# Ledger of designs, part 98: peptides against a protein of PDB entry 4BOS

Target 1, 163 residues: chain A of PDB entry 4BOS
Amino acid sequence: PVLTRTVVPADNSCLFTSVYYVVEGGVLNPACAPEMRRLIAQIVASDPDFYSEAILGKTNQEYCDWIKRDDTWGGAIEISILSKFYQCEICVVDTQTVRIDRFGEDAGYTKRVLLIYDGIHYDPLQRNFPDPDTPPLTIFSSNDDIVLVQALELADEARRRRQ
Target 2, 163 residues: chain A of PDB entry 4BOS as posed
Amino acid sequence: PVLTRTVVPADNSALFTSVYYVVEGGVLNPACAPEMRRLIAQIVASDPDFYSEAILGKTNQEYCDWIKRDDTWGGAIEISILSKFYQCEICVVDTQTVRIDRFGEDAGYTKRVLLIYDGIHYDPLQRNFPDPDTPPLTIFSSNDDIVLVQALELADEARRRRQ

## One batch from the design tools (peptide; made by RFdiffusion4, then SolubleMPNN)

Design b1_p22_2_s3 (from b1_p22_2, 9 letters changed)
Fold by OpenDDE base, seed 4:
Structure b1_p22_2_s3 (fold): chain B 163 residues (1-163), chain A 22 residues (1-22)
Amino acid sequence: as target 1 above (163 residues)
Amino acid sequence: MEELKKYFAEEREKLEKRPPPP
């Protein structure tokens, strides 16, 4: 089994496309972003006490309007929300730092998914199998540290190519 | 809660996409 990167469109919604891909078991749907943005906005709007201006960097209402735009970028807050919504750990391997940021690691989730991030673009990661009839795996056990090692290897290789 | 706020702020700064330099 080999961990591989699926390149999604380099649009403003690559984070959402990538998350959707991994949590839905490898479904590439670039049209998923508007609904995911609305989902995040709905969750944020429902808890203004927690999702305060201190957390969002803007008022709750301003954030909701902002995140629903088709040209705004998601980040840690959105990943955290999606992790909680999908009840899975979201692991982001950064090709610039060769580190993994783990969202939801303390929540006790049994599942983890992986994204690769280069500073301006998110892509999903999947495990491919030698048997072409076996579909790729995108949802892993939260105890599967091998997949994290493989993700770091991908990131390290990407960094070396840039240096 | 304050620690969590700091965490989110730091992580957002880290992972929020940035346009490539000109």
Scores: peptide ipSAE 0.030, ipTM 0.603, DockQ to the pose 0.439
Fold by OpenDDE base, seed 5:
Structure b1_p22_2_s3 (fold): chain B 163 residues (1-163), chain A 22 residues (1-22)
Amino acid sequence: as target 1 above (163 residues)
Amino acid sequence: MEELKKYFAEEREKLEKRPPPP
């Protein structure tokens, strides 16, 4: 089994496309962003006491309007929300630092998914199998630390290519 | 809940998409 990268469009919604890909088991749908943006806005709007200005950096309403725009970028706060929504750990490997940021790591989730990030773009990761009839895996056990090592290797290679 | 607020604050300091370099 080998961990590989699926390149998604470099648009303003690459994070949402990437998350959708991994949580849906490898479905590439660049048109998923509007619904995912609405989902996040709905979650945030549902609990204004928790999702306050202190967390969002803007008012609850301002954030909801902002995230639903088609030209705004998702980041750590959106990943955190999506991790909670999908009840899985979202691991993001950074190709600039070759480090993994784990979102939801202390929530006790049994599943984890992986993204690769270069500072301006997100892509999803999947594990391919030697058997061509076995579909790639995008959802891993939260105990599978081998996949994290493989992600670091992939990021390290990407970094070396840019040096 | 308060600990979770701190979690979100810490997570926000992690990977944030930045504008493309000039």
Scores: peptide ipSAE 0.028, ipTM 0.567, DockQ to the pose 0.407; fails the geometry check
Fold by OpenDDE base, seed 1:
Structure b1_p22_2_s3 (fold): chain B 163 residues (1-163), chain A 22 residues (1-22)
Amino acid sequence: as target 1 above (163 residues)
Amino acid sequence: MEELKKYFAEEREKLEKRPPPP
């Protein structure tokens, strides 16, 4: 088994496309971003006490309007929200630092998904199997730490190649 | 909540997507 990167379009919605890909078991849908942005805005708007200006960096309403734009980027806050929504741990391996940031790690989720991040772009990760008839895996056990090691190796290689 | 706010701030700094330099 080899952990591989699926390159999604380098548009402003790469985070959303990447998350959708892994949580749906490997479905590439470049048109998923508008609905996902709306979903995030709805969640944020539903709990202004929790999603405060201190967390968002802007007012609740300003954030909702901002995230629904087609040219704004998602980040840690959006990943945290999506982790909660999909009830899975989202692990982001950073190629610049060769570090994994885990979102939802204390929530008790049984599943985890992985993204690779280079500072300006997100891509989804998947495990390919030697048997060509076995489809790639994008949803892993939250106890599968081997996949985290593989992600670090992949990130380190990416850093060396500057890709 | 304070710890959570700190966590979000730190993670946002690390993982917030930025436009590439011109």
Scores: peptide ipSAE 0.026, ipTM 0.561, DockQ to the pose 0.441
Fold by OpenDDE base, seed 2:
Structure b1_p22_2_s3 (fold): chain B 163 residues (1-163), chain A 22 residues (1-22)
Amino acid sequence: as target 1 above (163 residues)
Amino acid sequence: MEELKKYFAEEREKLEKRPPPP
């Protein structure tokens, strides 16, 4: 099995597109962003005590209006929210540092998905199998540390290409 | 809560998308 990168459009919603891709088993749908943005806004609005200004960097209402814009960027907060919503660990491998940030690692999820990030763009990762009739895998066991090693290798290669 | 705030702040700094160079 080989871990590969699927390039999604380099728009302001690449995070959402990438998350949607991996949690839906490899479905590329760039049009998913508006719905996912609204989903996040609804979750944030429903719990103003937890999603406070201290966490959001702005008021709960301001954040909800902001995240629903088509030109705003998602980050750690949005990844954390999506991790909770989809009940899976979201692992982001950074090609600039060759490090993995794990979101939801303490929640006890049994599932893990992977994204690759270069500082300006998110892409989803998938495992391809030698058998062409076996579809790529995007949802892994949270105990599958081999996939994390493969992600690091992929990130290291990506870094070398830019140097 | 303070630990969580610090965590999000740190992770946001690391993973927040940056504008492409002009």
Scores: peptide ipSAE 0.033, ipTM 0.644, DockQ to the pose 0.433

Design b1_p22_2_s4 (from b1_p22_2, 14 letters changed)
Fold by OpenDDE base, seed 1:
Structure b1_p22_2_s4 (fold): chain B 163 residues (1-163), chain A 22 residues (1-22)
Amino acid sequence: as target 1 above (163 residues)
Amino acid sequence: MEELKKAYAEAMEKLLKRPKPP
C-alpha cells in the first residue's frame, strides 16, 4: 500500500517522536522527546483552570513533574495539546479496534497528520510515491479522506498480523 | 527542536484562544 508506517524506537517517548516525525515532514529525531515533554508541561502549567485535577487525574504540578520524566507515556491529553500547538488535526488509527481517533477535528485546521497505535506503541504514518525522487508525505489536507481509508486498511492488516 | 522554542510564544497564544479539548 501507498500508506506506510515508520517504526520509531519502542521507548517511553514513541508518541513524541512520532508526532515530531509527521509534523516536521518525515524527520526522525528521537532526541526531541525531552523538549516536547517540557513544552507540554509548560502549556499545562499555563492554564491550571482548564488543566485541572479532574482532567489530568493528578494536580497540575504533579502532572507537569510526571510528564517531564523520561519513562512516562503520552496519551490523549498530550495529543490534544500537540494538535493545538502544531495547528493540525492528529488522527490516530488504532490497530486493536480498527478505528480512527481524531484530535482537533473541530478546530478548522487545514492539515492533518496520522499515527498508528497498537495499544502500547505509537508510530508515524506516511504516504510513499512510486517516483523514488518524490519524498514521502506526512502532512495531508484535512479534506483528504482517502488517507483515512488507507490508514484503516493498514490498521486492519496490522491487526491480522498481530503487529 | 529549534523551531519549537522559536515559535512557542505564538503557538501558546493560538492554543489558548482555540476551543479546549473535551
Scores: peptide ipSAE 0.025, ipTM 0.645, DockQ to the pose 0.031
Fold by OpenDDE base, seed 3:
Structure b1_p22_2_s4 (fold): chain B 163 residues (1-163), chain A 22 residues (1-22)
Amino acid sequence: as target 1 above (163 residues)
Amino acid sequence: MEELKKAYAEAMEKLLKRPKPP
């Protein structure tokens, strides 16, 4: 099996599209962003004690209004929230540094999904199989270290190509 | 925790040098 990336639209919502893709088993839906943004806002609003201004960099209400805008970018905060919501580890391989940032690594999740990040854009990763009738896999065991190795190789290749 | 992360990183580096399934 080979780990590959699916290029999603380079809009302000590529993180949400990418997360949606991997957690839904490979469903590309660029129109998912508004709902994903609302989901984030709902979760943040529900726990102002945890999602404090110290974490958000702005008031809870200001963040909720901000994240629901079409032109605001998701990052580590949103990934952390989505990891908790979907109860899975979200691994982000960075092509600039060729390292993996693991979100939810201390939560004891049994599943992980993978994204590739170049500093401004997120894409989802999936495992392809030789049998064309076998659909790609986007949800992996948290014990699958091979997929992390493959992700690093993919990131290194992207770095060399300056992609 | 930092030591564990370092150990894990080293283990992953070793895996990079080994043949792996496609």
Scores: peptide ipSAE 0.007, ipTM 0.390, DockQ to the pose 0.032; fails the geometry check
Fold by OpenDDE base, seed 5:
Structure b1_p22_2_s4 (fold): chain B 163 residues (1-163), chain A 22 residues (1-22)
Amino acid sequence: as target 1 above (163 residues)
Amino acid sequence: MEELKKAYAEAMEKLLKRPKPP
């Protein structure tokens, strides 16, 4: 089995497209961003005590209005929220540092999904199998550390390509 | 859920302290 990336559009919503892809089992839908932005805003608005200005960097209402814009970028806050919503660990491998940032690692989730990040763009990762009749896998066991090693290898190769 | 919030809050604090979050 080989870990590969699916290149999604390089727009302001690549994070949302990538997350949607992996949590839905490999469904590419670049039009998913508005709904996902609304979902995040809804979650944040529902708990202003938890999602405080200290966490958001702006007031709860300001954040909700901001994230629903089609030209604002998602980041660590949005990944953390999506991890909690989908009840899975989201692992982001960075091609610049060749490190993995794990979101939801202390929540006890049984599943994990993987993204690859180059500093400005997110893409989803999937495992392809030798049998062409076996569909790619995007949702892994949280105990599957082999996939993390494969992600690091993929990131290292990507880093070398930039040299 | 309350325990999850605590874990989430702790994780968020760590993320906010990072120079460049992913």
Scores: peptide ipSAE 0.023, ipTM 0.562, DockQ to the pose 0.139; fails the geometry check
Fold by OpenDDE base, seed 4:
Structure b1_p22_2_s4 (fold): chain B 163 residues (1-163), chain A 22 residues (1-22)
Amino acid sequence: as target 1 above (163 residues)
Amino acid sequence: MEELKKAYAEAMEKLLKRPKPP
């Protein structure tokens, strides 16, 4: 089995498309972004005491309106929210630093999914199997450290290609 | 960022009442 990258469109919604891909078992749906943006906005709006201007960098309402735009980027806030929503650890391997940022690592989730990030774009990762009848895996055990090693290898290779 | 991650993980438990879509 080998960990591979599926390139999603660079349309400002790559984070949402990538998360949707991995949590839905490998379904590529670039049209998922509007609903996922709305989901984020709903969750942010649900607790203005926690999601304060100090946390968001803008008022709660302004953030909700901002994230629902089709040309704004999701980030750590969105990943944290989506991790909890889908009840899985979201591991983001950074090709610039060859490091993994884990979201939801202390939540006790039994599942993890993986994204690869280059500073301006997110893509989903999947494990491909030699058996053509076995579909790729996008949801891993939270105890599967091998997939993290494979993600680091993939990121390191990507970094070398850009240097 | 670790502190932020932890804060969000804890705070979201009471916020997410909607189940994951099928």
Scores: peptide ipSAE 0.023, ipTM 0.598, DockQ to the pose 0.048

Design b1_p22_3_s1 (from b1_p22_3, 7 letters changed)
Fold by OpenDDE base, seed 5:
Structure b1_p22_3_s1 (fold): chain B 163 residues (1-163), chain A 22 residues (1-22)
Amino acid sequence: as target 1 above (163 residues)
Amino acid sequence: AEAAARAARARELEARLLAEQA
């Protein structure tokens, strides 16, 4: 089995597209962003005490309006929210630093998904199997540390290609 | 009820992750 990336469109919604891809088992839908943005805004709006200006960098309402725009970029806050919503660990391997940031690590989820990040763009990761009749896997056991090693290897290779 | 639970879980995770980033 080999871990590979599926390049999604380099638009303002690559994070949402990538998350949707992995949590839905490998479904590429670049039109998924509007509803995902609305979902995040809904969750943020539901708890203005926690999602304060200190966390958001703007008022709760301003953030909600901002994230629902089709030209704004998601980040750690959005990943955290989506991790909890989908009840899975989201692991992001960074090709600039060759490290993995784990979202939902201590939540006790049994499943994890993986994204690759280059500083601006997100792509989803998948495991391909030698048997061509076995479809790629995007949802892994949270105990599968081999996939994390493979992700680091993939990121390291990507970094070398840029240098 | 489930939506509220998801929001609460998200808040907990975010707080932890933000602390780790600092």
Scores: peptide ipSAE 0.030, ipTM 0.619, DockQ to the pose 0.024
Fold by OpenDDE base, seed 1:
Structure b1_p22_3_s1 (fold): chain B 163 residues (1-163), chain A 22 residues (1-22)
Amino acid sequence: as target 1 above (163 residues)
Amino acid sequence: AEAAARAARARELEARLLAEQA
């Protein structure tokens, strides 16, 4: 089994496309972004006490309007929200630092999904199997540490290719 | 209905998840 990267469009919504891909078991659907952006805005708007200006960097209402634009980038706030919404750990391996940032690590989820991030773009990760009739796996056990090692190896190789 | 339920669960776990962000 090998961990591989599926390149999604660089259309400012790569985070949403990537998350949708992994949580839906490997479904590539760039058209999912507008609805996911609305979902983020709804959740942010629902709790202005928590999603304060200190956390958002702008007023709650301004952030909601901002994230619904088709040309704004999702980030850690969106990953955090989506982790909770889909009830899974979202692990992001950074090719610049060769480090994994884990969202939902302490939430007690039994499943994890993986993204790869290069500083401006997100892509989903999947495990491919030798049997061509076995579809790739995108949802892993939260106890599967092998997939994290493989993600780090993949990120390190990506970093070397940029040098 | 299910989406609303998941959103509610999301708010319950938010404080813990923020501490895990890079």
Scores: peptide ipSAE 0.030, ipTM 0.644, DockQ to the pose 0.023; fails the geometry check
Fold by OpenDDE base, seed 4:
Structure b1_p22_3_s1 (fold): chain B 163 residues (1-163), chain A 22 residues (1-22)
Amino acid sequence: as target 1 above (163 residues)
Amino acid sequence: AEAAARAARARELEARLLAEQA
Protein backbone atom coordinates (compact mmCIF):
# COMPACT_ATOMS: atom_id res chain seq x y z
CA PRO B 1 0.00 0.00 0.00
CA VAL B 2 1.24 3.46 -0.96
CA LEU B 3 0.03 6.94 -0.10
CA THR B 4 -0.57 9.07 -3.19
CA ARG B 5 -1.62 12.60 -4.06
CA THR B 6 -4.58 13.52 -6.23
CA VAL B 7 -4.04 16.91 -7.84
CA VAL B 8 -7.21 18.97 -7.69
CA PRO B 9 -7.78 22.12 -9.77
CA ALA B 10 -5.61 25.09 -8.83
CA ASP B 11 -8.62 27.32 -8.39
CA ASN B 12 -9.27 29.46 -5.32
CA SER B 13 -11.22 26.63 -3.65
CA CYS B 14 -8.63 23.85 -3.55
CA LEU B 15 -8.94 23.51 0.24
CA PHE B 16 -12.67 22.89 0.08
CA THR B 17 -12.35 20.52 -2.87
CA SER B 18 -9.61 18.59 -1.08
CA VAL B 19 -11.53 18.27 2.19
CA TYR B 20 -14.66 17.17 0.34
CA TYR B 21 -12.63 14.58 -1.56
CA VAL B 22 -11.24 12.87 1.53
CA VAL B 23 -14.33 13.02 3.77
CA GLU B 24 -16.52 11.64 0.98
CA GLY B 25 -14.23 8.70 0.30
CA GLY B 26 -12.49 9.94 -2.83
CA VAL B 27 -15.08 11.97 -4.71
CA LEU B 28 -13.70 14.82 -6.80
CA ASN B 29 -16.27 17.61 -6.92
CA PRO B 30 -14.91 21.12 -7.49
CA ALA B 31 -18.49 22.42 -7.42
CA CYS B 32 -18.72 21.71 -3.68
CA ALA B 33 -16.99 24.97 -2.70
CA PRO B 34 -19.93 27.41 -2.67
CA GLU B 35 -21.91 25.32 -0.18
CA MET B 36 -18.88 24.71 2.02
CA ARG B 37 -18.09 28.43 2.03
CA ARG B 38 -21.65 29.14 3.10
CA LEU B 39 -21.33 26.57 5.88
CA ILE B 40 -18.19 28.28 7.19
CA ALA B 41 -19.89 31.66 7.14
CA GLN B 42 -22.90 30.28 9.00
CA ILE B 43 -20.79 28.75 11.74
CA VAL B 44 -18.58 31.85 12.09
CA ALA B 45 -21.65 34.06 12.35
CA SER B 46 -23.16 31.81 15.02
CA ASP B 47 -20.46 32.62 17.59
CA PRO B 48 -19.07 36.15 17.34
CA ASP B 49 -17.54 35.81 20.81
CA PHE B 50 -15.28 32.95 19.75
CA TYR B 51 -14.78 34.09 16.16
CA SER B 52 -13.76 37.58 17.18
CA GLU B 53 -12.11 40.29 15.13
CA ALA B 54 -8.82 39.40 16.80
CA ILE B 55 -9.05 35.84 15.47
CA LEU B 56 -10.49 36.69 12.06
CA GLY B 57 -8.44 39.79 11.23
CA LYS B 58 -11.67 41.55 10.30
CA THR B 59 -15.15 41.89 11.76
CA ASN B 60 -17.26 38.76 12.01
CA GLN B 61 -19.66 40.03 9.36
CA GLU B 62 -16.84 41.07 7.02
CA TYR B 63 -15.25 37.64 7.33
CA CYS B 64 -18.50 35.89 6.53
CA ASP B 65 -18.94 37.98 3.40
CA TRP B 66 -15.29 37.49 2.48
CA ILE B 67 -15.17 33.70 2.77
CA LYS B 68 -18.30 33.38 0.63
CA ARG B 69 -16.51 35.00 -2.31
CA ASP B 70 -15.42 32.57 -5.01
CA ASP B 71 -11.89 34.00 -5.17
CA THR B 72 -10.83 33.93 -1.49
CA TRP B 73 -8.67 31.28 0.14
CA GLY B 74 -9.55 29.12 3.10
CA GLY B 75 -7.04 28.34 5.80
CA ALA B 76 -6.61 27.07 9.33
CA ILE B 77 -9.90 28.56 10.51
CA GLU B 78 -11.79 26.66 7.82
CA ILE B 79 -9.90 23.42 8.48
CA SER B 80 -10.64 23.67 12.20
CA ILE B 81 -14.33 24.25 11.56
CA LEU B 82 -14.55 21.44 9.01
CA SER B 83 -12.79 19.04 11.37
CA LYS B 84 -15.45 19.69 13.99
CA PHE B 85 -18.25 19.56 11.45
CA TYR B 86 -17.22 16.22 9.94
CA GLN B 87 -16.11 14.87 13.33
CA CYS B 88 -12.70 13.77 12.09
CA GLU B 89 -9.06 14.71 12.54
CA ILE B 90 -7.69 16.64 9.56
CA CYS B 91 -3.93 16.21 9.12
CA VAL B 92 -2.12 18.61 6.80
CA VAL B 93 1.40 17.70 5.71
CA ASP B 94 3.47 20.70 4.62
CA THR B 95 5.97 20.08 1.80
CA GLN B 96 7.97 23.19 2.69
CA THR B 97 8.68 22.18 6.28
CA VAL B 98 7.98 18.41 6.15
CA ARG B 99 5.73 18.73 9.18
CA ILE B 100 2.17 17.67 9.91
CA ASP B 101 -0.35 20.07 11.40
CA ARG B 102 -3.13 18.14 13.10
CA PHE B 103 -6.57 19.65 13.51
CA GLY B 104 -8.93 17.99 15.96
CA GLU B 105 -6.18 15.88 17.50
CA ASP B 106 -7.52 16.32 21.05
CA ALA B 107 -11.20 15.85 20.23
CA GLY B 108 -11.20 12.05 20.49
CA TYR B 109 -12.26 11.40 16.90
CA THR B 110 -11.88 7.85 15.62
CA LYS B 111 -11.23 8.94 12.02
CA ARG B 112 -8.53 10.99 10.30
CA VAL B 113 -8.07 12.35 6.78
CA LEU B 114 -4.97 13.81 5.15
CA LEU B 115 -4.16 16.79 2.95
CA ILE B 116 -0.87 17.93 1.45
CA TYR B 117 0.01 21.63 1.35
CA ASP B 118 2.83 23.41 -0.50
CA GLY B 119 2.31 26.91 0.88
CA ILE B 120 -0.20 27.87 -1.78
CA HIS B 121 -2.17 24.80 -2.89
CA TYR B 122 -3.99 21.99 -1.06
CA ASP B 123 -4.39 18.46 -2.43
CA PRO B 124 -6.00 15.35 -0.92
CA LEU B 125 -4.10 12.18 -0.04
CA GLN B 126 -5.25 8.58 -0.46
CA ARG B 127 -3.90 5.09 0.14
CA ASN B 128 -3.69 2.87 -2.93
CA PHE B 129 -3.63 -0.90 -2.57
CA PRO B 130 -1.82 -3.50 -4.68
CA ASP B 131 -5.08 -5.31 -5.33
CA PRO B 132 -6.77 -3.45 -8.19
CA ASP B 133 -10.15 -4.59 -6.88
CA THR B 134 -9.63 -2.67 -3.63
CA PRO B 135 -10.52 1.01 -4.02
CA PRO B 136 -8.30 3.76 -2.58
CA LEU B 137 -8.82 4.72 1.05
CA THR B 138 -9.16 8.34 2.20
CA ILE B 139 -10.57 7.87 5.72
CA PHE B 140 -8.17 6.29 8.17
CA SER B 141 -8.34 5.13 11.76
CA SER B 142 -7.04 7.66 14.24
CA ASN B 143 -4.84 4.80 15.46
CA ASP B 144 -3.16 4.47 12.05
CA ASP B 145 0.06 6.38 12.55
CA ILE B 146 1.74 4.61 9.64
CA VAL B 147 -0.19 6.83 7.26
CA LEU B 148 1.37 9.87 8.96
CA VAL B 149 4.85 8.47 8.34
CA GLN B 150 3.96 7.87 4.72
CA ALA B 151 2.67 11.43 4.44
CA LEU B 152 5.97 12.77 5.75
CA GLU B 153 7.87 10.65 3.24
CA LEU B 154 5.70 11.96 0.44
CA ALA B 155 6.26 15.54 1.56
CA ASP B 156 10.01 15.04 1.83
CA GLU B 157 10.13 13.70 -1.70
CA ALA B 158 8.15 16.68 -2.96
CA ARG B 159 10.49 19.08 -1.15
CA ARG B 160 13.58 17.48 -2.67
CA ARG B 161 12.12 17.78 -6.16
CA ARG B 162 11.69 21.54 -5.75
CA GLN B 163 15.19 22.15 -4.37
CA ALA A 1 -32.09 14.03 3.93
CA GLU A 2 -28.49 15.10 3.44
CA ALA A 3 -29.44 18.74 3.87
CA ALA A 4 -31.18 17.90 7.14
CA ALA A 5 -28.13 16.02 8.36
CA ARG A 6 -25.87 18.97 7.54
CA ALA A 7 -28.17 21.33 9.39
CA ALA A 8 -28.18 19.07 12.44
CA ARG A 9 -24.39 18.86 12.48
CA ALA A 10 -24.12 22.62 12.14
CA ARG A 11 -26.43 23.14 15.11
CA GLU A 12 -24.44 20.65 17.14
CA LEU A 13 -21.20 22.45 16.35
CA GLU A 14 -22.72 25.81 17.23
CA ALA A 15 -23.93 24.48 20.56
CA ARG A 16 -20.53 23.00 21.33
CA LEU A 17 -18.70 26.21 20.48
CA LEU A 18 -21.05 28.23 22.65
CA ALA A 19 -20.57 25.80 25.52
CA GLU A 20 -16.80 26.08 25.23
CA GLN A 21 -16.98 29.86 25.45
CA ALA A 22 -19.38 29.89 28.43
Scores: peptide ipSAE 0.024, ipTM 0.618, DockQ to the pose 0.018
Fold by OpenDDE base, seed 3:
Structure b1_p22_3_s1 (fold): chain B 163 residues (1-163), chain A 22 residues (1-22)
Amino acid sequence: as target 1 above (163 residues)
Amino acid sequence: AEAAARAARARELEARLLAEQA
């Protein structure tokens, strides 16, 4: 089995598209972003004590309005929220640093999904199998260290190609 | 109700994440 990258549209919502892809088992749906943005806003609005200005970098209300725009970028806060919502570890491999940032690592989730990030754009990762009749896998065991090694290898190769 | 439950879990998980990353 080989870990591969599925290129999603390079729009402001690539994070949401990528997360949706992996948590739904490999479904590419660029139209998912508006609803996911609303979901995040709903979660943030529901707990202003936790999602404070110190955490958000802006007031709770300002953040909710901001994240619901179709031209704003998702980041660590959104990944953290989505990790909790989908109850899975979200691992982001960075091609610039060849490191993996793990969200939800100590939450006790049994599943993990993987994204690849180049500093601007997010794409989902999937495991392909030699058997053409076996569909790609996007949800892995949180104990699967092999997939993390493969992700690092993929990121390293991507970095070398861009230099 | 299910959405509310997930939101609550998200809040709890985020608290742990912030504690781990801070």
Scores: peptide ipSAE 0.027, ipTM 0.611, DockQ to the pose 0.022; fails the geometry check

Design b1_p22_3_s2 (from b1_p22_3, 12 letters changed)
Fold by OpenDDE base, seed 2:
Structure b1_p22_3_s2 (fold): chain B 163 residues (1-163), chain A 22 residues (1-22)
Amino acid sequence: as target 1 above (163 residues)
Amino acid sequence: MEEERRQREAKELEKELLEEQA
């Protein structure tokens, strides 16, 4: 099995597209962003005590209006929310630092998904199998640390290509 | 220009949050 990167469109919604891809088992749908943005806004609006201005950097309402725009970037806040919503650990490997940021690692989830990030763009990661009839895997066990090692290797190679 | 500024601010906030989780 080989961990591979699926390149999604380099638009302002690449995070949402990437998350959707991995949590839905490898479905590429660049049009998923508006619905996911609304979902996040609804979650944030429902818990103003937790999603405070200290976390959001703006008022709860301002954030909700902002994230629903089609040209605003998703990041760590949105990843955290989506991790909770999909009940899975989201691991982001950074090609600039060759480090993995883990979201939801303390929540006790049994599932893990992986993204690759270069400081600007998010892409989903998947495991391809030698058998062409076996579809790629995007949802892993939260105990599968081998996939994390493979992600680091992939990120290191990506970094070398840019240097 | 205003939207570009907001995007930069969002990226900075993201970095801060990542640092807190690290």
Scores: peptide ipSAE 0.022, ipTM 0.611, DockQ to the pose 0.071
Fold by OpenDDE base, seed 4:
Structure b1_p22_3_s2 (fold): chain B 163 residues (1-163), chain A 22 residues (1-22)
Amino acid sequence: as target 1 above (163 residues)
Amino acid sequence: MEEERRQREAKELEKELLEEQA
């Protein structure tokens, strides 16, 4: 079994496309972003005390309007929200630092999914199997540290190609 | 220009949150 990267469109919604891909078991749906943006906005709007201006960098309402635009970037706030919503750890391997940023690691989730990030673009990661009839795996055990090692290897190789 | 600023702000916020959780 090998961990591989699925390249999603390099649009402003690559984070959402990538998250959707991994949490839905390997479904590539570039049209998923609008609804995911609305989901995030709904969650943020529902808890203005937690999602304060201090956290959002703008008022709760301004953030909700902003994140629902089709040309705004998702980031750590959105990943954190999606981690909680999908009840899984979201692990982002950074090809610039060769580090894994783990969202939801202290929440006690039994599942983890993986993204690869190059500083501006997110792609989903999946485990491919030798048997072509066995579908790729995108949802892993939170105890599966082998997949994290494999993700770091992918990131390190990507970094070496740029240096 | 304003949109570019918003994107930069988003990335800066992401960086801050990533540093905080690291």
Scores: peptide ipSAE 0.022, ipTM 0.605, DockQ to the pose 0.071
Fold by OpenDDE base, seed 5:
Structure b1_p22_3_s2 (fold): chain B 163 residues (1-163), chain A 22 residues (1-22)
Amino acid sequence: as target 1 above (163 residues)
Amino acid sequence: MEEERRQREAKELEKELLEEQA
């Protein structure tokens, strides 16, 4: 089994496309962003005490209006929200630092998914199997630390290519 | 230009949130 990257469009919604891909078991749908943006806005609006200006960097209402735009970038705030919504750990490997940021690691989730990030663009990761009839895996056990090692290796290779 | 500034600010906030996890 080998961990590989699926390159999604470099549009303003690459994070949403990537998350959708991994949590849905490997479904590439670049048109998923509008619904995911609305979902996030709905969650944020539902709890203004938790999603405060201190967390959002803007008022709750301003954030909701902002994230629903088709030209705004998703990031750590959105990943955190999506982790909670899908009840899974979201691991993001950074190709600039070769480090993994884990969202939801203390929530007790049994599953994890992986993204690769270069500072401006997100892509999803999946595990391919030798058997061509076995579909790639995008949802891993939260105890599977081998996949994290493989993600770091993938990021390290990407970094070396850019140096 | 204003939207570009907002996106840069969002990226900066993202970095801060990531650092908070460490």
Scores: peptide ipSAE 0.022, ipTM 0.608, DockQ to the pose 0.071
Fold by OpenDDE base, seed 3:
Order: structure tokens, then sequence, then C-alpha cells
Structure b1_p22_3_s2 (fold): chain B 163 residues (1-163), chain A 22 residues (1-22)
């Protein structure tokens, strides 16, 4: 079993494409972003007390209008929201620091998914199996620490290639 | 452009959030 990276388009919606890929079991759909942006806006609008200006950096309404644009970047705020929505831990391995940022780690989710991040772009990660008839796995047990080690190794290799 | 400024601000906010989680 090997953890591998699937390169998604380097557009402003790479986060949404990557999350959709892993939570849907390996489905690449670059057209998923508009709906996911609307979903996030709806969630943010539903709880203005929690999603305050202090968190958003702008008013709740301004954020909702902003995130629904087709050319704005998703980041940590959006990952946190999507983690809660899909009820899974989202682990992001950073190739610049070779560390994993975990979203939803204290929520008690039984499942985790993994993304790789290079400072501006997100890609999904998947586990490939030796059996060619076994499809790649994108949803892991939250107890599977081996996949986290493999993600760190993958990030470290990526960093070395850029140096 | 204003859009470029907004994107930059978003990335700065993301960086701050990640630092707080570390």
Amino acid sequence: as target 1 above (163 residues)
Amino acid sequence: MEEERRQREAKELEKELLEEQA
C-alpha cells in the first residue's frame, strides 16, 4: 500500500475539488466548486455569532458574498467548515514545513481524509493497493496513524525535490 | 487590483489560523 498524490487543476477552487475528491471516494469533479461555495456560505450565514468578523476578517454577509465568487481562494476557515459538514477529520500535510494540520481532531470523528498543501495549492491524497482490482482508498480510520506517517514522508520528498 | 488584495488578506488570515492551531 502506497500513499499517492492526485494533481487537481491549479485553479482558485483546488481546495473544494480536493475535498470533494477524498470525501466522495476518489471522484475528480472540478465542477463541484460552485455548489460547495454555496454550501459554505449557507453554513456561515446560519451562525453569525460563531462566524464573527474576528474569525472571518470581514462581516458575515461580506464573507458569504466573497466565498461564492468563482475566483476566491478557500483556506483554513473553509476546511474547518467542511470538516464539520462531512463529519470527518481533514488532515493537511504541508510540504513547506513537513507538518500535518488537523481539522476536526477533537470532534470525535471516526474517519479522516488527507490533503497535501504547498502554500498556495491543495491536492488530495489516496492509498493505492497492490491488487489492481482494489480501488484506491481516500477515507481512512481516525486511528490509522500509518497514513499520517506516509503523508509526512510524501511531503518531505516533495520538499526535497524543490530544494 | 482590489481582488488581489482580498486574496492576499485571505492567505494572511489562513496563516494566522494555522499558527494558532499549532
Scores: peptide ipSAE 0.020, ipTM 0.592, DockQ to the pose 0.072

